# Ledger of designs, part 184: peptides against a protein of PDB entry 9GMZ

Target 1, 343 residues: chain A of PDB entry 9GMZ
Amino acid sequence: TGFPLELLTRPATERLAYFENYTVAHPRLKEVYEILMRTIAEPAGASFIFVYGASGVGKTTLRLRVEQKLTELALPKLESDRARVPVVGIEAIAPESRYFNWKEYYTRALITLEEPLIDHKFDYGVRGISRDNFGKINVESKVVAPALRRALENALIHRHPDVFFVDEAQHFGKVASGYKLQDQLDCLKSLANMTGILHCLLGTYELLTFRNLSGQLSRRSVDIHFRRYCADSPEDVQAFKSVLLTFQQHLPLAETPNLVDHWEYFYERTLGCIGTLKDWLKRVLSDALDREATTITLKDLQKRALSVAQCQKMFKEIQEGERQLSETEADVQNLRSALGLGA

## One batch from the design tools (peptide; made by RFdiffusion4, then SolubleMPNN)

Design b2_p20_4_s1 (from b2_p20_4, 9 letters changed)
Fold by OpenDDE base, seed 2:
Structure b2_p20_4_s1 (fold): chain B 343 residues (1-343), chain A 20 residues (1-20)
Amino acid sequence: as target 1 above (343 residues)
Amino acid sequence: SYEEYVAKLRSLPEIPVQPL
């Protein structure tokens, strides 16, 4: 089924919002969603989940869908547990310096976790953390990172979310020295251990470098590779074409554009990343709505496409990440052979 | 109130997910 036809009589803002909110449940998203939901429900002693994949593959869409589902599943139980927050999600900020800003991280996590409307507000035991008249957390500039950590530990224990999401988690790896990176890993590990809260780190393939630097995290982590669609796989090409077909049916325009016939061009400029595709189509739809256009053309698509140089850079980063994963799989196979376990 | 919190959680926009 396509978009609701009544949208054609609605304001451009409502038409754009429809497409923005529309999510295609494409095979890779569904697969990773099912693995992630299962792993959150049954972590089997894991303290970390790593979800890695290309920029624009759809990791944010995955996170939001899991957050929604965990909230829905918790709703019947929340009335009996008025302290509980079902899920917490934060985006890790890129460090402006050679040091990750843990103070900012803990502050943002506390603000996100401490819903003003929730009952059972507790004292953090930290001077300079307060609530305003609306129950919103305020953190004074004098509060130091170790105190904010203790406050976050107490808040996570008290609110007991099913998972703590950290999006853009590759930013933890953006430090100048291996020693400081180990300290960051130990900091995250300690937070997960002290709270008993499962942490899910979502990021680019740079997250693999971060994950591989701690043999201790590797023993208590589940890895989920959110793959792009590959043009060398007939099944992946078919899935990508099906996504294009679904998007063309859900663009709220008077005339349905033919996206599928241009699938190779869409693949060239998205590298098989559905988030990149959606963002591109959103920009083109916005331009079309601003012009009161009945449809979108190849020329409209070309105007908002990533450049070949941008795609080449992104593809090089993807290939390096995919190579590192392939080497890890080969190392496992070599280890199994060396142990006499067979292939 | 707690009822407002639960109402806020229930009012979160459904992400329309259509299976392919």
Scores: peptide ipSAE 0.265, ipTM 0.790, DockQ to the pose 0.015
Fold by OpenDDE base, seed 1:
Structure b2_p20_4_s1 (fold): chain B 343 residues (1-343), chain A 20 residues (1-20)
Amino acid sequence: as target 1 above (343 residues)
Amino acid sequence: SYEEYVAKLRSLPEIPVQPL
């Protein structure tokens, strides 16, 4: 089944919004979704979940799907527990300085958790945190990071979400010194321990460096690798072609473009990352709609493709991440061998 | 209101997932 044909008579903005909101349920997304949902339901004493993978693999799409499902599952219980928030999700911002802005992090987390429409407004016990006439949280500039942390701890305890999501979590690691990185890990660990709330950190392979610095976090964390599709796997190539087939059927154009015949070019310029593919097709669709074009051509694709230099840089970052994971797998085998456990 | 919150949660667009 393709897009609704009535979209062909609709404004370009509605046609583009349809494709933007469309999500392909590709095999890797389904697999990681099921693992993540199961781990949230049964954390087995874990305080952290790490979801790592290439930039543009689809981590934000995964988060949004899990947030949606957790919300759906909680809806029947919310009628009896009006203080509860099912899930909270924020994006970590890259530090403008050599230091992570904890004040800004706690402020955004608190604002996101404190939905204005929820009943049972509580006092944070912190001067300079207020609610406006709509119940929205306002934080005065004078409020210091330790006070915002206490407010967030109280809010997390009171609202009791099933999970706290932090997207782009590699930004915690963007500090110049190993001790400051440890302090950040200890800060997050303390927040999870004090609140009893499971934290899920989603990020690039740079998140592995952050995860590996704390042997104690390693004991209380679950790792989920969101893999790209690999061209050396026939199954991965078939899955990637099936994604292209699905996208071509859901491009709201008068003539269905043949994307599948160009699968190698799509693979070359996305490295098997479905988010990168979707973003590329969205840009090309926008250009086609602006021109009132009936279809998408190879020339239209080429105009919005990532450059070879961008792909080479992204591929180097992927190879380094995949190498670090393969070394971890080899370390497990070496540990088993050293313990006299057969391979 | 709380009813508006629940309505907002229910109105979260079903991200159309085509099963591959």
Scores: peptide ipSAE 0.256, ipTM 0.757, DockQ to the pose 0.015
Fold by OpenDDE base, seed 4:
Structure b2_p20_4_s1 (fold): chain B 343 residues (1-343), chain A 20 residues (1-20)
Amino acid sequence: as target 1 above (343 residues)
Amino acid sequence: SYEEYVAKLRSLPEIPVQPL
């Protein structure tokens, strides 16, 4: 079954919104989703979950699907406990300065915890935090980071989310000195410990640096690798082609484009990352709808493709991350062998 | 309301991958 045919008579905005809003439930997304949902339900004393993978693999899509499911599962409890927030998700911003802006992080986390739908006004116990008539939090410039931290700790305890998501969490690592990165991780660890809230950090392979910085963090973390599809795996190639077929059938165009026949070109320009693929197809679909085109051509695809130079850069970053993980797997095997557990 | 929040999240349809 493809897209609803009624979309062909709808405005370009509705046609584009259809394609933007649906999620293709591809095998790697399902696998990581199941692992993440199980880990959130049974953290086994973990305070952190690390979800790492290539840029554009689909981490934000994973987060949104988990947020949806946790909210759905929490509904019966939310009817009785209107103060509860089932899940919180923020995106970490790259700091403009040499230092991570904790004030901005805490402010954004507080704003996200106070979605306008919460009727129960929470007193943060901090002067200079106010709420407008639309439920938006305003933080006065005089409010210092330690006060915002206490406000966030109190809000997280009171709202008791099942998990706190931080997307693009590699941005915590952009601090020029390893010492400052450790201090940041210790700050996050302290926040998780003080609130009892499980933190899930989603990001690129740069998150592997965080795993290595604290043997104490490692003992209280679960790692989830969100892999791309690999062209050297027949199963991964078949899965990638199946994703292309699914996108092909769900592009709201009068004539179904043949994406599957161009699978190698799609793979070359996405590196097996389904998020990158979806974003490319969104751009091409938008351009086609703006022209009132009946279909997408190879020329339309080529016009919006990443350059070979961009793909080569992205691929080097992926290979370095995959290498670091392979070394970690080898270290585990060496440890098992040294412990006499066998191969 | 939480109902509106849930409705917003439920508005994200999931499409299974079609086997080749």
Scores: peptide ipSAE 0.152, ipTM 0.772, DockQ to the pose 0.072
Fold by OpenDDE base, seed 5:
Structure b2_p20_4_s1 (fold): chain B 343 residues (1-343), chain A 20 residues (1-20)
Amino acid sequence: as target 1 above (343 residues)
Amino acid sequence: SYEEYVAKLRSLPEIPVQPL
């Protein structure tokens, strides 16, 4: 089924919003979604879930779909537990400085946990945390990071989410000179342990450094690899073409563009990352709607494509991450063989 | 109010999912 044909008579804003909100349930997204939902329901004593993969693979789309589903499932229970927030999702901000800003992280997490419309307002017990006239949290500049941490711990305990999502979590790896990455990991472990809340860190392959630095994390974490589609796999190429066909049918344009015939060019400029593909098509659709165009041309695609230099940089980062995983898999097989556990 | 919070949660935009 394609887009609703009535969209062709609607404003450009509604046509764009349809495409923005549209999620293609591609095989890798479905697989990772099912694993993640099962792990959240049955964490088996895990305190962390790591979801790692290429930039633009679709981690944010995965998060938003899980947040929506957890919210839907929690709605009947919220009637009896009016203090509960079913899920919390934040994005870790890239520090402007060479080190991660924990004060800013705690502040944003607190703001996200304090929905102004929730009846049971929590007292954080911290001087300089207040609410505005709309019930939104305000944190005074004088409040120090340890006080904000205690406020966040108390808020997470009180709101009791099924999971706390941190998107772009590789930004925790940005440490100041003389600090160890281990101290950042111990800070996160302590937060999860003190609150009893399952943390899901979504990020690039830089998250593998967090996995490898702590043998204690490895025992208390579940790892989920969100793979891109690979051009050397016939099944992955077929899945990628099916995604292009689905997007082609769901672009709200008068004439259906032929995306599938250009699949190699789409693959070259997305590296098999469906998020990168969606963002590219969104930009091209916006330009087409602004010009009242009937379709999308190859020239329109080329105007909004990532440069070859950008793709080469992204591909090097992907290859390094995939290499590290392949080495880890080989080390596990070597260990099994050395233990006399058959391959 | 709780009713406003529930109304807000129910108003969360659904993400249409198309299977391949």
Scores: peptide ipSAE 0.030, ipTM 0.620, DockQ to the pose 0.015

Design b2_p20_4_s2 (from b2_p20_4, 9 letters changed)
Fold by OpenDDE base, seed 5:
Structure b2_p20_4_s2 (fold): chain B 343 residues (1-343), chain A 20 residues (1-20)
Amino acid sequence: as target 1 above (343 residues)
Amino acid sequence: SYEEYVAKLRSLPEIPVEAL
């Protein structure tokens, strides 16, 4: 099944929005979605879920789909629990300085959690946190990070979401000189423990450093590897071609472009990352709609492709992350063998 | 209102689980 044909007579903005909202159910996304949903339902005493994988693999898409499903499942119960927020999701911001801005993080988390339309407005007891006439949270610049943390802890307890999502969570690893990465982990661990709320951190392979630095976090965490598609796997190549076939059917253009015949070029410029592929096709679709083009050509793809130099840099970062995981898996097998547990 | 909040949540496009 392709896009609704009526879109061809609709404005370019509506045609683009259709493609933006369209999600391909590819095997790796489905697998990770099922694991994540099961882990949220039955955390088994875990305080953290780590979802790690290549940049552009589709972690943000995964988060948004889980947020949607958790919201859908909670809707029938919300009228009886008007304080509840089903799920909260934020993106951690890259620090402008070489140090993660906890004050900004707590402010953004608090603003996101305190939906203006939700009932049961909470008083934080913090001077400089107020609500406007629309119920929107305002945080004055004088409010210090420890006070914002206490406000967020109280908000998380009061709103009791099933999970707190933090996207781009590798930014917690950005520490100033003289600070330890361990202090950032202890801060996150304390927030999860004080609130009783399950935290899901999504990010790059830099999140593996968080797992390895805290043997206490590893005992209270579930790890989910969101793998890219690999060109050395015939099954992964077939899945990647199937994704291209699905995207070409869901581009709202008069003539269906042949993306599948160019699968090697798409693989070269996405490294098997479906998010990178979708973002590329979105840019190319936008350009095609602006020109009132009937289809997408290879030349249109080339204009919006990542450069070879960008792909080489991204591939080195992926290879380093995949290497670290492979070494960790080998270490586990070696430990099991040394313990007399069969491999 | 709270009813507007619930209506906002219900307006989120259902993605068929079969499409995941």
Scores: peptide ipSAE 0.283, ipTM 0.773, DockQ to the pose 0.015; fails the geometry check
Fold by OpenDDE base, seed 1:
Parts: structure tokens; C-alpha cells; sequence
Structure b2_p20_4_s2 (fold): chain B 343 residues (1-343), chain A 20 residues (1-20)
């Protein structure tokens, strides 16, 4: 099984779009998907889900798959309840200043939440929020962040999504440490509590620092670790090779490249992160299509690989995140031992 | 429109969950 052979006669743009839209259902993605779907269906009084893992592990792919599935499951009900939105997903923007831009966050959340429901006008209870002739939400410059928050709270209550996704959620933590970071947590917590909507924050291991600051969030949150593939695990190595085999079959080229024979080089330059691997192969495929090449060579891979210095930096960030999680596991064992619960 | 949104959702390619 591979790409449709008809793609070989299609424009380079269609061939590239095929590979871009192609998703390998690798074991870690399936595992985290099942845990996340189950947790959304049965939150057991949780207000937050934290999904954390390395940059390029595939968190955005996970979000998009869950959004697709939640929407598919909701479609029969949406025909009768046109006011409902099944899921809302936004990406948190890195702050340009020492302060997180809540006005921009609430505006983007409102736009995303109301985009599918152009024909079903909702009164936000806030002056200076309107729809244009295309149904797009316009927020006047005079509308302040507290008013946009109230508008978002009302919209979330009325539209009642099963989950509110925030991708790149580590950006909430990029503000000054201490009280300001607590204020961000309290702001998110209050939004979840006031709306009754489950929030899922996806991010890098920097999200752990944010997660650990609130003992109250700890009682109302589920943690999901999206692990990379590890070279010290024979099972993880086999899964990584299987992903390479699948990608080589789905590269729309006349000659199937042998990626699997270079698995160690792919591992070295991706650190076991499948999103990083896909992005690398997409860049190499684009270059090959621009040259009308029949296949991908090792030299083509090397031209678009991350540098050793980039990989070393990424690996250090991964090791620090994995260390913090391992310490948390050791803290659980220490807590059990201190409680007189055996190891 | 809502119909275009639903049509877009229905047109989302079934991401082939190739059974590994």
C-alpha cells in the first residue's frame, strides 16, 4: 500500500499536498489519541487536560485528529442543534512583551468559535463586537480584555463544545515568573469554571513548569505525556523504522527511496520525533519535485536536515523535560514510601 | 455558511488510519 500512482502525472503542488495531508498513525499517536478521547468523554470532574511532549513529537497532529473525530461524532446532533459547536481549537501566540496578550487570545477564541455559525447570530452581551457581511467577527479597538472575556464565556456556555483546545500553551508561561504566572493560571481556571468547558492545553515540556505552579489545578487536571521514540527501546526503534517504511511508500516519487536503511541518521536528526521527521521529508520532497527528480538521495536529505547544533539544543530541552517527569515519578514513590505504602 | 462548514467537515479526507 502506497500513494495513488495517478499522482505521478499530477502537478508538483498536488503531489506535495498529498504528502502534507498524509498522517502516519504511529503507536504513540494512537495511544495518546485513545487516552485523550477517553478523557474528553469521561473527564471525571477534571477541568483541564495537559498534553506535553517534545517539540515536533506531533501534538498539533493529535489535536487535529481529535477535533476531526469529535466533529464527526457530533454531526448527527448538529443537524438538530445548530447552536452547538463540538470542539474549539486555538494556538496560543508567543507574547511580544513581558505580558500575555489576553485581548488577542479572547478575540481569536471568539473568531474560531463563531466561524462555523455565521448564519446563527449570537448576542455576546458586549458592545463593539459585530459581524461583517461575510459573518466574520469584528472587534472594535475600544473593546477591553475583560469585556472580550465575558463575550467568550457567554459564547462558550451557549455553544457548549466538548473541549477547548489551546495549542502551544507553554506561551502562557513565557511571562514574568511568580505572581504574574499564577494570575495566568487563575485566569484560565476561572474561564473553565465559569463556562463548565473542559480545557486541553497542548505544549512542550515548558508546560510542566506552568502545570506545577498550581496545586489547585493539580486536583482538577489530567496529565498526558506524548513521548518520543527512544533508541534504547527495541520496540520504539521498530516503531520508528515502521514509520520510515510508511513514509517512503507515501512519497509521491517514481522510485521509492530506501529511508529505512538510513534509520540511524533519521533518528539522529529527529530525536525520535515524528513531526520533525515529517517536516524534514516534506522539505526534501519539495526540493525533489522542483528538480523533477525520480527519487530522494542521502545528499538531498543532508541538505534539509537540522544541524548538529540544532539537534543538540533540542535534545537538551528533551532531556530536561524527561528528567522533570522522572523526578515526579520518583516523588510518587517517595510519597508512597513515606505513607508506609510499599514500593 | 453552516452548510459550507458541514461540507468542509465531510470533505476532510479520511486520514487513512493504516492499520500498522
Amino acid sequence: as target 1 above (343 residues)
Amino acid sequence: SYEEYVAKLRSLPEIPVEAL
Scores: peptide ipSAE 0.019, ipTM 0.562, DockQ to the pose 0.017
Fold by OpenDDE base, seed 4:
Structure b2_p20_4_s2 (fold): chain B 343 residues (1-343), chain A 20 residues (1-20)
Amino acid sequence: as target 1 above (343 residues)
Amino acid sequence: SYEEYVAKLRSLPEIPVEAL
């Protein structure tokens, strides 16, 4: 089934919003979703989940889908526990300064967790944290990071989310020369341990650096690789073509564009990353709607495509991440062989 | 109100899970 045909008579903003909200359930997204949902339900003593993959693979889409499902599953229980927040998700910001801004992180986490509409407001025990007349959290500039941490710890304990999501979590690794990335991980580990809340860090392959920093984190983490589609796999090529066909059917245009015939060009400019593909199609759809076009042409696609130079840069970053994972898999096999478990 | 919070949670766009 394609888009609702009634959208063709609707404003451009509504047509664009339909496509923005539309999600293709592609095989890699389903696989990672199922693994992530299972791991959240049964963490088996894990304090962390690492979800890593290429930029634009669809990690934010995965997060939003899991947040939605966890919310849906929690709704019947929320009536009996009116203090509970089912899930919390934030995006880590790249520090402007040499150091990760923990004060900003704790503030954003606290603001996101403390929904204005929640009735069971508790005292955070921190001077300079208040709610405005709309119930929005206000944090005074004088409040120091350790106080915000205590407020967040208390909020996480009282709200008891099933998971705490941090998107773009590779930004925790952006420490100045002389700071140990270990100190950042120990801080996160301490927050997870003190609250008993499972943390899910989503990010690029730069998150692999976190796996190697602490043998104690490795014992308490689950790793999930969100793979792109690979052109050397016939199955992955077929899945990618199927995604193009699905997007083609869900572009709210009078004439259905033939995206599938251009699959190689789409692959070249997305590297098999479905998020990159969706964002490209959003830009092209927006341009088409602005000019009241009936369809999308190859020229329209070319106008909004990433440059070859951008794709080459992104591909090098992907290859380095995939290489590091392949080495880790080989190390596991070598370890198993050395232990006499067989390959 | 708490009812508004629950309504907000329910009004989160039903991203058709049928697709997953």
Scores: peptide ipSAE 0.291, ipTM 0.768, DockQ to the pose 0.015
Fold by OpenDDE base, seed 3:
Structure b2_p20_4_s2 (fold): chain B 343 residues (1-343), chain A 20 residues (1-20)
Amino acid sequence: as target 1 above (343 residues)
Amino acid sequence: SYEEYVAKLRSLPEIPVEAL
């Protein structure tokens, strides 16, 4: 079924908001969603979940969908447990400096966890953390990172979320030395261990560097690869075309654009990443709505496409990540063979 | 109020998901 035809008489803002809020339940998203939901329900002693994949594959969409579902599942229990927050999700900020800003991370995590409307407000035991007249957390500039960590640990224990999501988690790895990267991982491990809260780190293939640095993480982590669609797979090409068909039906325009006939061009400029595709179509839709256009043309698509140079850079980053995974799979197979377990 | 918090959680927009 396409978009509600009534949208054609609605303001451009409402038409755009419809498409923004629309999510295609494509096969890779469903698969990763099911694995992630199962892993959160039954972590089996894991302290971490790593969700890695290409930039623009749809990790943020996955997170938001899981947060929604965990919230829905928790609602009946929240009536009896008024201290509980069902899920917490933050985005890691790219450091402006050579160092990850832990103070900012802890502050944002604490602010996100401490919803102003939540009951059972407690003292964090930290001077310079307060609530304003609206119940919003205020952190004074004088509060140091170790104190904010203790406040966050106490808040996580008290609120007991099913999972702590960190999106764009590759930003933890942007520290110039392998030693400092280990310190960051040990800090995260300690936070998970002290709180008993499962951490889910979502990010690019740069998260694989975290797996290689800590043989102890491998024992306490579950790994989920959010794959892109590959043009060398007939099944993946068909899934990608089906996504294009769905998007063309859900663009609130008077004339349905033929996106499917241009599937190779869409693939070239998205590398099989559905988030990148959605963001591209959103930009093109916005431009079309601003012009009161009846449809989208190839020329309109070309105006808002990523450049070939951007796609080449992104593809190189993907290939390096996929290579590292393939090497790891081969190493596992070699280890199994060497152990006499068979391939 | 806590009831407003729960109402806010319930009011989270359903992400329309079309199954392929």
Scores: peptide ipSAE 0.297, ipTM 0.773, DockQ to the pose 0.015

